Peptides against a protein of PDB entry 1MQS. Designs and how they scored, part 170

Target 1, 223 residues: chain A of PDB entry 1MQS
Amino acid sequence: ILKMLFLNKDLNNNDNITTITDDIFNQQEIIWKVLILDIKSTATISSVLRVNDLLKAGITVHSLIKQDRSPLPDVPAIYFVSPTKENIDIIVNDLKSDKYSEFYINFTSSLPRNLLEDLAQQVSITGKSDKIKQVYDQYLDFIVTEPELFSLEISNAYLTLNDPKTTEEEITGLCANIADGLFNTVLTINSIPIIRAAKGGPAEIIAEKLGTKLRDFVINTNS

## One batch from the design tools (peptide; made by RFdiffusion4, then SolubleMPNN)

Design b2_p26_5_s2 (from b2_p26_5, 13 letters changed)
Fold by OpenDDE base, seed 5:
Structure b2_p26_5_s2 (fold): chain B 223 residues (1-223), chain A 26 residues (1-26)
Amino acid sequence: as target 1 above (223 residues)
Amino acid sequence: NEKIQKAINERMEKLTEEFKELVKKY
């Protein structure tokens, strides 16, 4: 998250958030930016950062993407929002209206190919593609509830997995979604976990799916 | 861990480049 707030520049990871922000604040000229969020990403940011951390990162103001926002044509904007058609349309509209000087777009999870193409097509029509500096997917689709605890915020997951009326297809689908969320978390923390799961249930399915994703990722990275 | 970070960075850069290429196609 801090890396994103500093326009995805490399940061030294060995220090706590406070030390990092203090060092950057003292050593570099602060570029003031606007942070645009949605409801989901607001929860993510709030779970990890304090208001003072945002200020030290050069965030002068943060707003919801659906909120009426005043134009700041001389200020760069960081979008950190869900990869949805609605959010893409709003970003493009903001681009058309010259709402900000530069656009750094960060999606909370993987951007589907169809939405990438839609974004590119709409931006092409505007003739203002030069204002879009970055398009990233950050894999930050979770909430940190405690220093060593996080949630994927999947509604009724426990009920669905334990309801005898739930179909095998539904269970498998949900397990895949959970595995995707865990995979994103692993990539974010940059640490490969030891996976332990109970045998004979959904936990095993999730563990297998996650294990496969991690193995595939490691193999592809080593090639 | 270093490999993971590298892969993430490469992916992010790739997405930006893919976007730019797509914009040129339209």
Scores: peptide ipSAE 0.430, ipTM 0.858, DockQ to the pose 0.674
Fold by OpenDDE base, seed 4:
Structure b2_p26_5_s2 (fold): chain B 223 residues (1-223), chain A 26 residues (1-26)
Amino acid sequence: as target 1 above (223 residues)
Amino acid sequence: NEKIQKAINERMEKLTEEFKELVKKY
């Protein structure tokens, strides 16, 4: 998250949020930015950062993407929003209206190819592609509740997985979603976990899926 | 851990480049 707030520049990973923000704030001229969020990403940011942290990261103002936002044509904007058609359309509209000077687009999860193409097509039509500085898919579709605890915020996951009326397809689908969320979390933390799960249930399915994803990722990275 | 971070960074950069390429295509 901090890396994103600093326009995805390399940060020294060994320091806590406070140390990083203090060092950057004190040593470098801060670039003031607007942070554009949606409901989901607001929860994510709020779980990790305080208002003072945002300020130290150079965020002068933050707003919801669907809110009526005042134009700040001389200020760069960081979008941190869900990869949806709706959000893409809003971003493009903001681009068309020259609402901000530069656009740093960070999606909270992987951007599907079709949406990437849609974004590119729409931006191409505007003739203002030069203002789009970054398009990143962040793996930040989770909430950090405590330093060593996080939530994927999947509603009724426990109930669904333990309800005898739930279909195998529903269970498998949910397990896949959970595994995806965990995978994103692991990548964000930048640490490969030891996966432990109870045998004979959804936890095992999730663990296997997650393990496969991690292995595939490592293999593809080393190749 | 360093390898993972590198991979993440590369992926992020790749997406930006892919986007730019697509914009040029249209």
Scores: peptide ipSAE 0.422, ipTM 0.852, DockQ to the pose 0.706
Fold by OpenDDE base, seed 2:
Structure b2_p26_5_s2 (fold): chain B 223 residues (1-223), chain A 26 residues (1-26)
Amino acid sequence: as target 1 above (223 residues)
Amino acid sequence: NEKIQKAINERMEKLTEEFKELVKKY
């Protein structure tokens, strides 16, 4: 998250947020930026950072993507939002209206190819593609509840998985979503986990999906 | 761990590049 707030520049791996922010604050000129969030990413940010941490990272203002925002044409913007058609349309509209000087787009999870193409197509029409400096997948679709505990914030997941009325398709879909969230968490932690799951249930499905995602990711990066 | 971080960084860079290439195609 801090790396994103510093426009994805390489940060020295210090374990303490305060130390990282202090070191950067002392070494570099602060670039003031706006941070654009959605409801989901707000929860993610709030789980690990305080308002003071955002200020130290050069975030002067943070707002929700769906809120009316005043133009700041001389200020760079960091978007940290879910990869949805709605958010893409809003970002493009903000680009069209010259709301900010530069656009650093960070999606909370993997951006589907169709949405990437949609974003590119819409941006091409604006003629303002040069203002988009970055398009990243941050793989941060979770909240930290405790130092060694996280939540994917999926509502009624337990109920859905245990309801006899739930269809196989619904279960499979939910398991895929959970696996995606876990995948994002693993990548964020930057550690390969030992996956353990109970056999014969949704947990096994999730474990298999997660394992596949991790393998595919490693293969694609070594290529 | 280093391999994963490298992979993440490479993927992020590739996504930006892919985006830029797509913009040029349209």
Scores: peptide ipSAE 0.426, ipTM 0.860, DockQ to the pose 0.712; fails the geometry check
Fold by OpenDDE base, seed 3:
Parts: C-alpha cells; sequence; structure tokens
Structure b2_p26_5_s2 (fold): chain B 223 residues (1-223), chain A 26 residues (1-26)
C-alpha cells in the first residue's frame, strides 16, 4: 500500500509504516497527490494506515470514486479501486474532463483481460493516454483486522460452505474466490506460507487451489 | 521474498505496457 502511495517506487520494507513515512517525509520533497478509493479499498486502507500515514505519504485529499470531486488539474491522482466496468468508466470520464494532471491506476485485484481492453479502448478515444502513467493490478483485496488476522470480506462464506442446500458448483466457485483472495494476501505479505487445512471439506479444496496458484506463480517467476 | 517482490513489480510493469500497446491498437 505504501509503495502504491509513493507511485510504486521501491521502498525499503524493513521498517514499520511510521518509520518509513517519517524517513521519506524528512528526506524527500513530498509530491502531493489525490487518493481515489471505493468502498472496498477504503476499508482496506483504513485497516492498515492511519490518517497521518496518508498525509506523510503525500495524500492531500482522499475521496470516493463515486462522489463528486473537484477538479485538481495540477495534482496527480492515485486510483485504488476494484476492477469493475463502473470504476473504469468513471476513471475515463475523469480523464476526459482533465480532472487531474496524471493518473496512477491501481486495481485492488487482478484486472480481467476484457476490462483491460475496454479501458484501453475508451482511453484511446479520448486521445489523453499520456496522462495515464501506470495501470497496476494490486493484490490488496483483503482487510487486516489484527496484526495476525485478516479477512477477505466475503459475505456469508461460512453459511454457504456449510449449508447442505448449497450446490457443488457454488461451493467450488466460492472456494476459488477464497483461494484467489488468499493468493493475493500471500503475494502482498511477500512470504509463502505453510498451508494447513482440515481434510474432507471446503478447506481442503481451498488449500489445493491456493497451492496450485502458488506453485504456478513460483514456476513462472523462476523461469 | 525478494523474488516475489520482483515478480510483482514485473507484473505491474507488464500490465502498464500491455495497456499502452492496446491503446495504440485502437
Amino acid sequence: as target 1 above (223 residues)
Amino acid sequence: NEKIQKAINERMEKLTEEFKELVKKY
């Protein structure tokens, strides 16, 4: 998250958030930025960062993407939002209106190919593609509840997985979503965990899916 | 840990480049 707030520049990860922000604040000229969030990403940011941390990262203002926002044509904007058609359309509209000087787009999860193409197509029509400096899909679709506890914020997951009326397809789909969220979490933490799951249930399915994703990722990164 | 971070960074850069290429095609 901090890396994103600093326009995805490399940060020394060995320090706590306060130390990092203090060091950067004291050593470098702060580039003031606007942070654009949605409901989900607001929860994510709030779970990890304090208001003072945002300020130290150069965030002058933060707003919801669906809210009416005043133009700041001389200020760069960081978008940290869900990869949805709605959010893409809003970003493109903001681009069309020259709402900000530069656009750093960070999606909270993987951007599907179709949405990437849609974004590119719409941006091409505007003729303002040069204002888009970055398009990243961050792996930050989780909430930190405690230092050693996080949530994927999947509604009714427990009920769905334990309801005898739930179909196998629904369970499999939900397990895939959970595995995706866990995968994103692992990548964010930058550490491969030992996976332990109860046998004979959804937990095992999730563990297998997650394991496969991690293996595939490691193979692709080592090649 | 360093490998994972590198992979993440590479993916991010790749997505930006893919986007730019797609913009040129349209």
Scores: peptide ipSAE 0.431, ipTM 0.856, DockQ to the pose 0.699

Design b2_p26_5_s3 (from b2_p26_5, 13 letters changed)
Fold by OpenDDE base, seed 5:
Parts: structure tokens; sequence; C-alpha cells
Structure b2_p26_5_s3 (fold): chain B 223 residues (1-223), chain A 26 residues (1-26)
């Protein structure tokens, strides 16, 4: 998250958030930025950072993407939002209206190819593609509730998995979603864990899916 | 851990570059 707030520059310090922000603040002139969020990403940011942390990172204001926002044509904007058609359309509209000077787009999860193409097509039509500096998917589709604990915030997951009326397709789909969320979390933590799950249930299915994803990722990275 | 981060960084850079290429295509 901090890396994103500093326009995805490499942060060489493994210290606490406060130390990192203080060091950067003292060494470089702060570039003030606007942070654009949605409901989901707001929860993510709030779970990890305090208001003071945002300020130290150069975030002057943060707003919801669906909220009416005043133009700040001389200020760069960081978008941290879900990869949806709706959000893409809003970003493009903001671009058309010259709402900000530069656009750093960070999606909370993987951006599907069709949406990437849609974004590119719409941006092309505006003739203002030079203002878009970055398009990233940050793998931050989770909430940190306390130290060493996080949540994927999937509504009614337990109920769905344990309802006898739930179809196999629904179970499989939900397990896949959970595995994707866990995968994103692991990548964000930047460490490959040993996975432990209860045997004989959906947890085992999820663990298997996650294990496969991680193995594939490691193999592809090493190749 | 370092390798994972490098892989992520590579992916992000590739995504940005792919976006730029697509914009030019349209």
Amino acid sequence: as target 1 above (223 residues)
Amino acid sequence: SKKIQEAINKRQNELTEEFKKLVKKY
C-alpha cells in the first residue's frame, strides 16, 4: 500500500510504516496527491493505515470514486479501486474532464483482459493517454483486522458452504474466489506460507487450489 | 520474498506497457 502511495517507487526500508514515511518525508519533497477509493478499498486502506500515515505519504485528500469531486487539474491522482466496468468509465470521464494532472491507476485485484482493452479503447478516444502514468493491479483484495489476521470479506461464506441446498457449482465458485483472495494476500505479504486446513471439507479444497496457484506462480517466476 | 516482489514488479510493468500498446492500437 505504501509503495502505491509513493507512485509504486521502490521503498528500500524494511522498517515500520512510521519510519519509512518519516525517512521519505525528510529526504524528499512531498508530492501531494489525491487518493480515489471505492467502498471496498476504503476498508482496506483504513485497516492498514492511519490518517496521519496518508498525510505523510502526501495524500492531501481522499474521496470515493462515485462521489462528486472537485477538479484539481494541477494535482496527480492515485486511483485504488476495484476492477469494474463502472470504475473504468468513471476514470475515463475524469480523464476527459481533466480532473487531475496525472493518473496512477491501481486496481485492488487482477484486471481482466476485457476490461484492460475497454480502458485502453476509451482512453485512446480521449487523446489524453499521456496523463495515465501507471496501470497496476495491486493484489490488495483483503482487510487486515489485527496483527497477523486478515479477512477476505466474503459475505455469508460459512453459510453458503454449509447449506445443504448449495449447489456444487456454487461451492466450487466460492472456493475459487477464496483461493484467489488468499493468493493475493500471500503475494502482498511477499512470503510463501505453509498452508494448513481442516481435512474433509471446503477448507481442504481451498488449500489445494491455493497450493496449486502458488506452485504455478513460483515455477513461472523461476523459469 | 525478494523473488516474489520482483515477479510482481515485472507483472505491473508489463501491465502498464500492455495498456500503452493497446492505446496505440486503437
Scores: peptide ipSAE 0.504, ipTM 0.899, DockQ to the pose 0.688; fails the geometry check
Fold by OpenDDE base, seed 1:
Structure b2_p26_5_s3 (fold): chain B 223 residues (1-223), chain A 26 residues (1-26)
Amino acid sequence: as target 1 above (223 residues)
Amino acid sequence: SKKIQEAINKRQNELTEEFKKLVKKY
């Protein structure tokens, strides 16, 4: 998250949030930027950072993407939002309106190919593609509730998985969603976990899916 | 740990580059 707030520049990972922000604050001229969030990403950010942390990171103002926002044409903007058509359309509209000087777009999870193409097409039409500096997937689609605990915020997951009336397709779909969330979490933590799951149930399905995703990721990165 | 971060960085860069390529196609 901090890396994103510093426009995805390399930060020394060994320091705590305060040390990083202090060092940057003291050593470099702070680049003030706007942070645009949606409801989901707001929860994510709030679970990890305090308002003071945002300020130290150079966030002068943060707003919801759906809110009417005042133009700040001389200020760069960081978008940290869900990869949805709606959000893409809003970003493009902001671009058309020259609402900000530069656009750093960070999606909370993987951007589907079709949405990437849609974004590119719309941006192309505007003729303002040069203002789009970054398009990133941040893999931050989870909530940190405690230092050692996180949540995917999937409503009634346990109930659904244990309800005899739940179809196999529903279970499989839910397991896939959980695995995706866990995968994002693992990438964010930057540590490969030892996966343990009970046999013969949804946990095993999730573990298998997660394992596959991790293996595929490692293979693809080594290429 | 370093490998994962490198992989993430690579993906992010690739996504940006792919976006730029797509913009040029349109």
Scores: peptide ipSAE 0.506, ipTM 0.899, DockQ to the pose 0.711
Fold by OpenDDE base, seed 3:
Structure b2_p26_5_s3 (fold): chain B 223 residues (1-223), chain A 26 residues (1-26)
Amino acid sequence: as target 1 above (223 residues)
Amino acid sequence: SKKIQEAINKRQNELTEEFKKLVKKY
């Protein structure tokens, strides 16, 4: 998250949030930016950062993407929003209206190919593609509740997995979604976990799926 | 840890580059 707030520049990872922000504040000229969020990403940011942290990162204003926002044509904007058609359309409209000087687009999860193509097509029509500096898909689709506890915020996951009326296909699908969320979390934490799961239930299915994803990722990275 | 970060960075850069290519195509 901090890396994103500093326009995805390399940060020294060994330091606490406070140390990183203080060092940057003291050593570099602060670039003031606008942070555009949606409901989901607001929860993510709020779980990890304080308002003072945002300020130290150079965020002068933060707002919801669906809210009416005043133009700041001389200020760069960081978008951190869900990869949806609606959000893409709003970003393109903001681009058309020259709402900000530069656009750093960070999606909260993987951007599907069809949406990438849609974004590119719409931006090409505007003739203002030079203002789009970055298009990233972050893996920050989770909420940190405590230093050692996080949530994927999947609605009714427990109920679905324990309802006798739930089909095997539904369980498998949900387990896949959970595994994807865990995988994204692992990448964000930047450490490979030891996976522990109870045998004979959904937890085992999730663990196997996650293990496979991690192994595939490591193999592809070492190649 | 370093390898994971490198892989993430590579993916992010690839997405940006792919976007730029698509913009030029349309």
Scores: peptide ipSAE 0.510, ipTM 0.898, DockQ to the pose 0.692
Fold by OpenDDE base, seed 4:
Structure b2_p26_5_s3 (fold): chain B 223 residues (1-223), chain A 26 residues (1-26)
Amino acid sequence: as target 1 above (223 residues)
Amino acid sequence: SKKIQEAINKRQNELTEEFKKLVKKY
């Protein structure tokens, strides 16, 4: 998250949030930015950062993407939003209206190819593609509740997985979603976990799916 | 951990470049 807030510049990862923000604040001129969020990403940001942290990162204002926002044409904007058609359309509209000086687009999860193409097509029509500085997938589709605890914020996951009325298809689908969330979390923390799960249930299914995703990722990285 | 970070960085750069490429294509 901090990396994103600093326009995805390389940061010294060995320091805590406070140290990083203080060091940057003291060593470099702060680039003031606007942070555009959606409901989901707001929860993510709020779980990790305090208002003071945002200020130290150069975030002068943060707003919801669906809210009526005042133009700040001389201020760069960081979008941290879900990869949806709706959000893409809003971003493009903001681009058309010259709402901000520069656009750093960070999606909370993987951007599907079709949406990437849609974004590119719409931006091409505007003739303002130069204002789009970055398009990133941040893999930040989770909530950090404590330093060593996080949540995927999947509603009723426990109930669904333990309800005898739940179909196998529903369980499989939910397990896949959970595995995707965990995968994103692992990538974000930049550490390969030891996966431990109870055998004979959904946890095992999730663990297997996650393991496969991680293995595939490592293989693809080494190729 | 280093490899993961490198992979992430590579992916992000590739995504941005792919976006730029697509914009030029349209």
Scores: peptide ipSAE 0.498, ipTM 0.893, DockQ to the pose 0.685

Design b2_p26_5_s4 (from b2_p26_5, 11 letters changed)
Fold by OpenDDE base, seed 5:
Structure b2_p26_5_s4 (fold): chain B 223 residues (1-223), chain A 26 residues (1-26)
Amino acid sequence: as target 1 above (223 residues)
Amino acid sequence: SKLIEEAINKKMKELTEEFKKLVEKY
């Protein structure tokens, strides 16, 4: 998250958040920027950073993507939002209207290929692609509630997995979503976990999916 | 851990480049 707030520059990760922000604040020129969030990403940011941390990172103002926002054509903007068609359309509209000077787009999870193509096509039509400086997947679709506890904030997950009326397709779909969230969490923590799951249930399905994703990721990155 | 970080950084950069290429294609 801090890396994103500093426009994805390399940060020394060995220090606590306060030390990192203080060091950067003291050593580098602060670039003031706007942070655009959605409801989900707001919860994510709030779970790990304080308002003072945002200020130290050069965030002068933060707002929701769906709210009416005043143009700040001389100020760069960081978008940290869910990879949805709706958010893409809003970003493109903001680009068309020259709402900000530069656009640093960070999606909370992996951007599907079809949405990437849609974004690129729409941006191409505007003729303002030069204002888009970054398009990143941050893999931050979870909330940290405690230092050693996080939540994927999937509504009714327990009910869905334990309701006898739930279809196999729904269970499989939910397990895939959970595995994706866990995968993103692992990537964010930057540590390969030991996966332990109960056998014969949804937990095993999730563990297998997660294991496959991690293995594929490691193999594809080392090649 | 370092490998994962490097991999993530690489993927992020690749996404930006892929986006730029797609924009040029249209």
Scores: peptide ipSAE 0.417, ipTM 0.843, DockQ to the pose 0.697
Fold by OpenDDE base, seed 4:
Parts: structure tokens; sequence; C-alpha cells
Structure b2_p26_5_s4 (fold): chain B 223 residues (1-223), chain A 26 residues (1-26)
């Protein structure tokens, strides 16, 4: 998250958030930016950072993407939003209207290829592609509740997985979603987990899916 | 841990480049 707020520059991650923000604040000229969020990403950021942390990172204003926002044509914008068609359309509209000087687009999770192509096509039509400085997948589709504790914020997950009326398809779908969330979390933490799950239930399915995703990722990145 | 971080960073950079290429294609 801090990297994103500093336009994805390399930061020394060995220190706590406060130390990092203080050091950067003291050593470098602060570039003031607007942070545009959606409901999900707001929860994510709020779970990790305080308002003061945002300020120290150069975030002068933060707003919801669906809210009416005043144009700040001389201010760079960081978008941290879900990879949806709706959000893409809004971003492109903001680009068309020259709402901000520069656009740093960060999706909370993996952007599907079809949406990437859609974004690229729409941006191409505007002729303002030069204002798009970054397009990143941040893999931050989770909430940090406490140190060393996080939540995927999946409503009624426990009930769904344990309700005998739930179909196998629903269980499998939910397990896939959980595995995706866990995968994103692992990537964000930058640590290979030891996966432990109870056998014979949804936990095992999730563990297997997660393991496969991690293996595939390692293979693809080493190629 | 370091390898994962590098992989993530690489992937993020690749997405930006892929986006730019796609924009040029259209």
Amino acid sequence: as target 1 above (223 residues)
Amino acid sequence: SKLIEEAINKKMKELTEEFKKLVEKY
C-alpha cells in the first residue's frame, strides 16, 4: 500500500509504517496526490493506514470513485479500485474530462485480460494515453484487522460452507473465491505460507486451490 | 520472500507495459 501511495517506488520495507512515512516525509519532497477509492478499497486502506499516514504519504484528498469529485487538473491521482467495467468507465471518463494531471491506476486484484483490453481501447480513443502513468494489480483485496490477522470479508462464508442445503457448485465457487483472496494476501505479505487445512471438507479444497495457484505463480514468474 | 517480491514487482511492471502496447495497437 505504501509503495502504491508513493507511486510504486521502491521503499525499504524493513521498518514499520510510521518509520517509513516519517523518513520519506523528511527526506523527500512530498508530491501531493488525490486518492480515489471504492467501497472495498476504502475498507482495505482504512484497516492498515490512518488518516495521518495518508497525509504523510502525500494524499491530500481521498474520495470514492462514484462520488462527484471536483476537478484538480494540476494534481496527480492514484486510483485504487476494484477491477470492474464500471470503475474502468469512470476512470476513462475522468481522463476525458482532464480531471487530474496524471493517472496512476491500481486495481485491488488481478485485472482480467478483457477488461485490460477494454481499458486500453477506451484510452486509445481519448488520445490521452500519455496521462496514464501506471496500471498495476496490487493484490490487496483483503482487510487487516490486527497485526498478523486479516479477513477476506466474505459475508456468510461459514454459514454457506456448513449449510447442508448449499449446493456443491456453490461450495466450490466460494472455495475458489476464498483461495483467490488468500492468494492475493500471500502475495502482498511476500511470504510463502505453510498451508494447513482439515481434511475432507471445504478447507482442503481451499488449500489445494491455493497451493496450485502459488505453484503456478512461482513457475510463471521464474520463466 | 525476496523472490516473491521481485516476481510481484515484475508482474506489475509488465502489466503497465502490456497496457501501453495495447493502447498502441488500437
Scores: peptide ipSAE 0.404, ipTM 0.826, DockQ to the pose 0.698
Fold by OpenDDE base, seed 1:
Structure b2_p26_5_s4 (fold): chain B 223 residues (1-223), chain A 26 residues (1-26)
Amino acid sequence: as target 1 above (223 residues)
Amino acid sequence: SKLIEEAINKKMKELTEEFKKLVEKY
């Protein structure tokens, strides 16, 4: 998250949030920027950072993407939002209106190819593609409740997985969603976990799916 | 850990480049 707030510059990861912010604050001129969020990403950010942390990261204003926001044409903007058609359309509209000086777009999860193409097409039509500086997937689709505890915020997951009326297709689909969330979490933590799951249930399915995703990721990145 | 971070960074950069290429195609 901090890396994103500093426009995805390489930060020395060995330092505490306070140390990183202090070092950057002391060594470099703070670039003031606007942070645009949606409801989901607001919850994510709020679970990890305080308002004061945002300020130290150079966030002067944070707003919801659906809110009527005042133009700040001389200020760069960081978008941290869900990869949806609606959000893409709003971003493009903000671009058309020259609402900000630069656009750093960060999606909370993987951007589907069709939406990437849609974004590119719309931006191309505006003739203002030079203002789009970054398009990133941050894989931050979870809530941190405690330093060593996180939640995917999937409603009734336990009930659904343990309800005898739930179909195999529903279970498989839910397990896939959970595995995706866990995968994003692992990437964010930047550590390969030891996966422990009970045998003979949804936990095993999730573990297998997660394992496959991690293996595929490692293979694809090392090629 | 470093490998994962590098992989993530690479993937992020690739997405930006892919986006730019797509914009040029349109």
Scores: peptide ipSAE 0.411, ipTM 0.835, DockQ to the pose 0.699; fails the geometry check
Fold by OpenDDE base, seed 2:
Structure b2_p26_5_s4 (fold): chain B 223 residues (1-223), chain A 26 residues (1-26)
Amino acid sequence: as target 1 above (223 residues)
Amino acid sequence: SKLIEEAINKKMKELTEEFKKLVEKY
């Protein structure tokens, strides 16, 4: 998250949040930025950072993507939002209106190819592609509830997975969603987990999906 | 751990470049 707030510059990963912010603040001129969030990413940010942390990172204003926002044409903007068509359309509209000077787009999870193409197509039409500085997947689709505990904030997941009325398709879809969240968490923690799951149920499905995602990610990135 | 970090960094850079290439195609 801090890396994102500093425009995805390299940060020393061994330092605490306070140390990182202090070091950067002392070594470099602070660049003031606007942070645009959605409801989900707001919860994510709030679980890890306080308002003071945002200020130290150079965030002068933070707002929801769906809220009316005043133009700040001389200020760079960081978007940290869910990869949805709606959010893409809003970002493009903000670009069209020259709402900010630069656009650093960070999606909370993996951006589907079709949405990437849609974003690119819409941006191309604006003729303002030069203002788009970054398009990143941050893999931050979870909330830290305790130092060693996190939540995916999936409502009624337990009930849905254990309701006999739930269809196989619904279960599979939910398991995929959970696996995506876990995948994001693993990448954020930057540690390979030992995956353990009970056999013969949704847990096994999730474990298999997660394992596949991790393997595919490593293979596809050649690292 | 290092491999994951490298993979993330590579993926992030690749996405931006892929986006730029797509924009140029339209």
Scores: peptide ipSAE 0.413, ipTM 0.842, DockQ to the pose 0.695; fails the geometry check

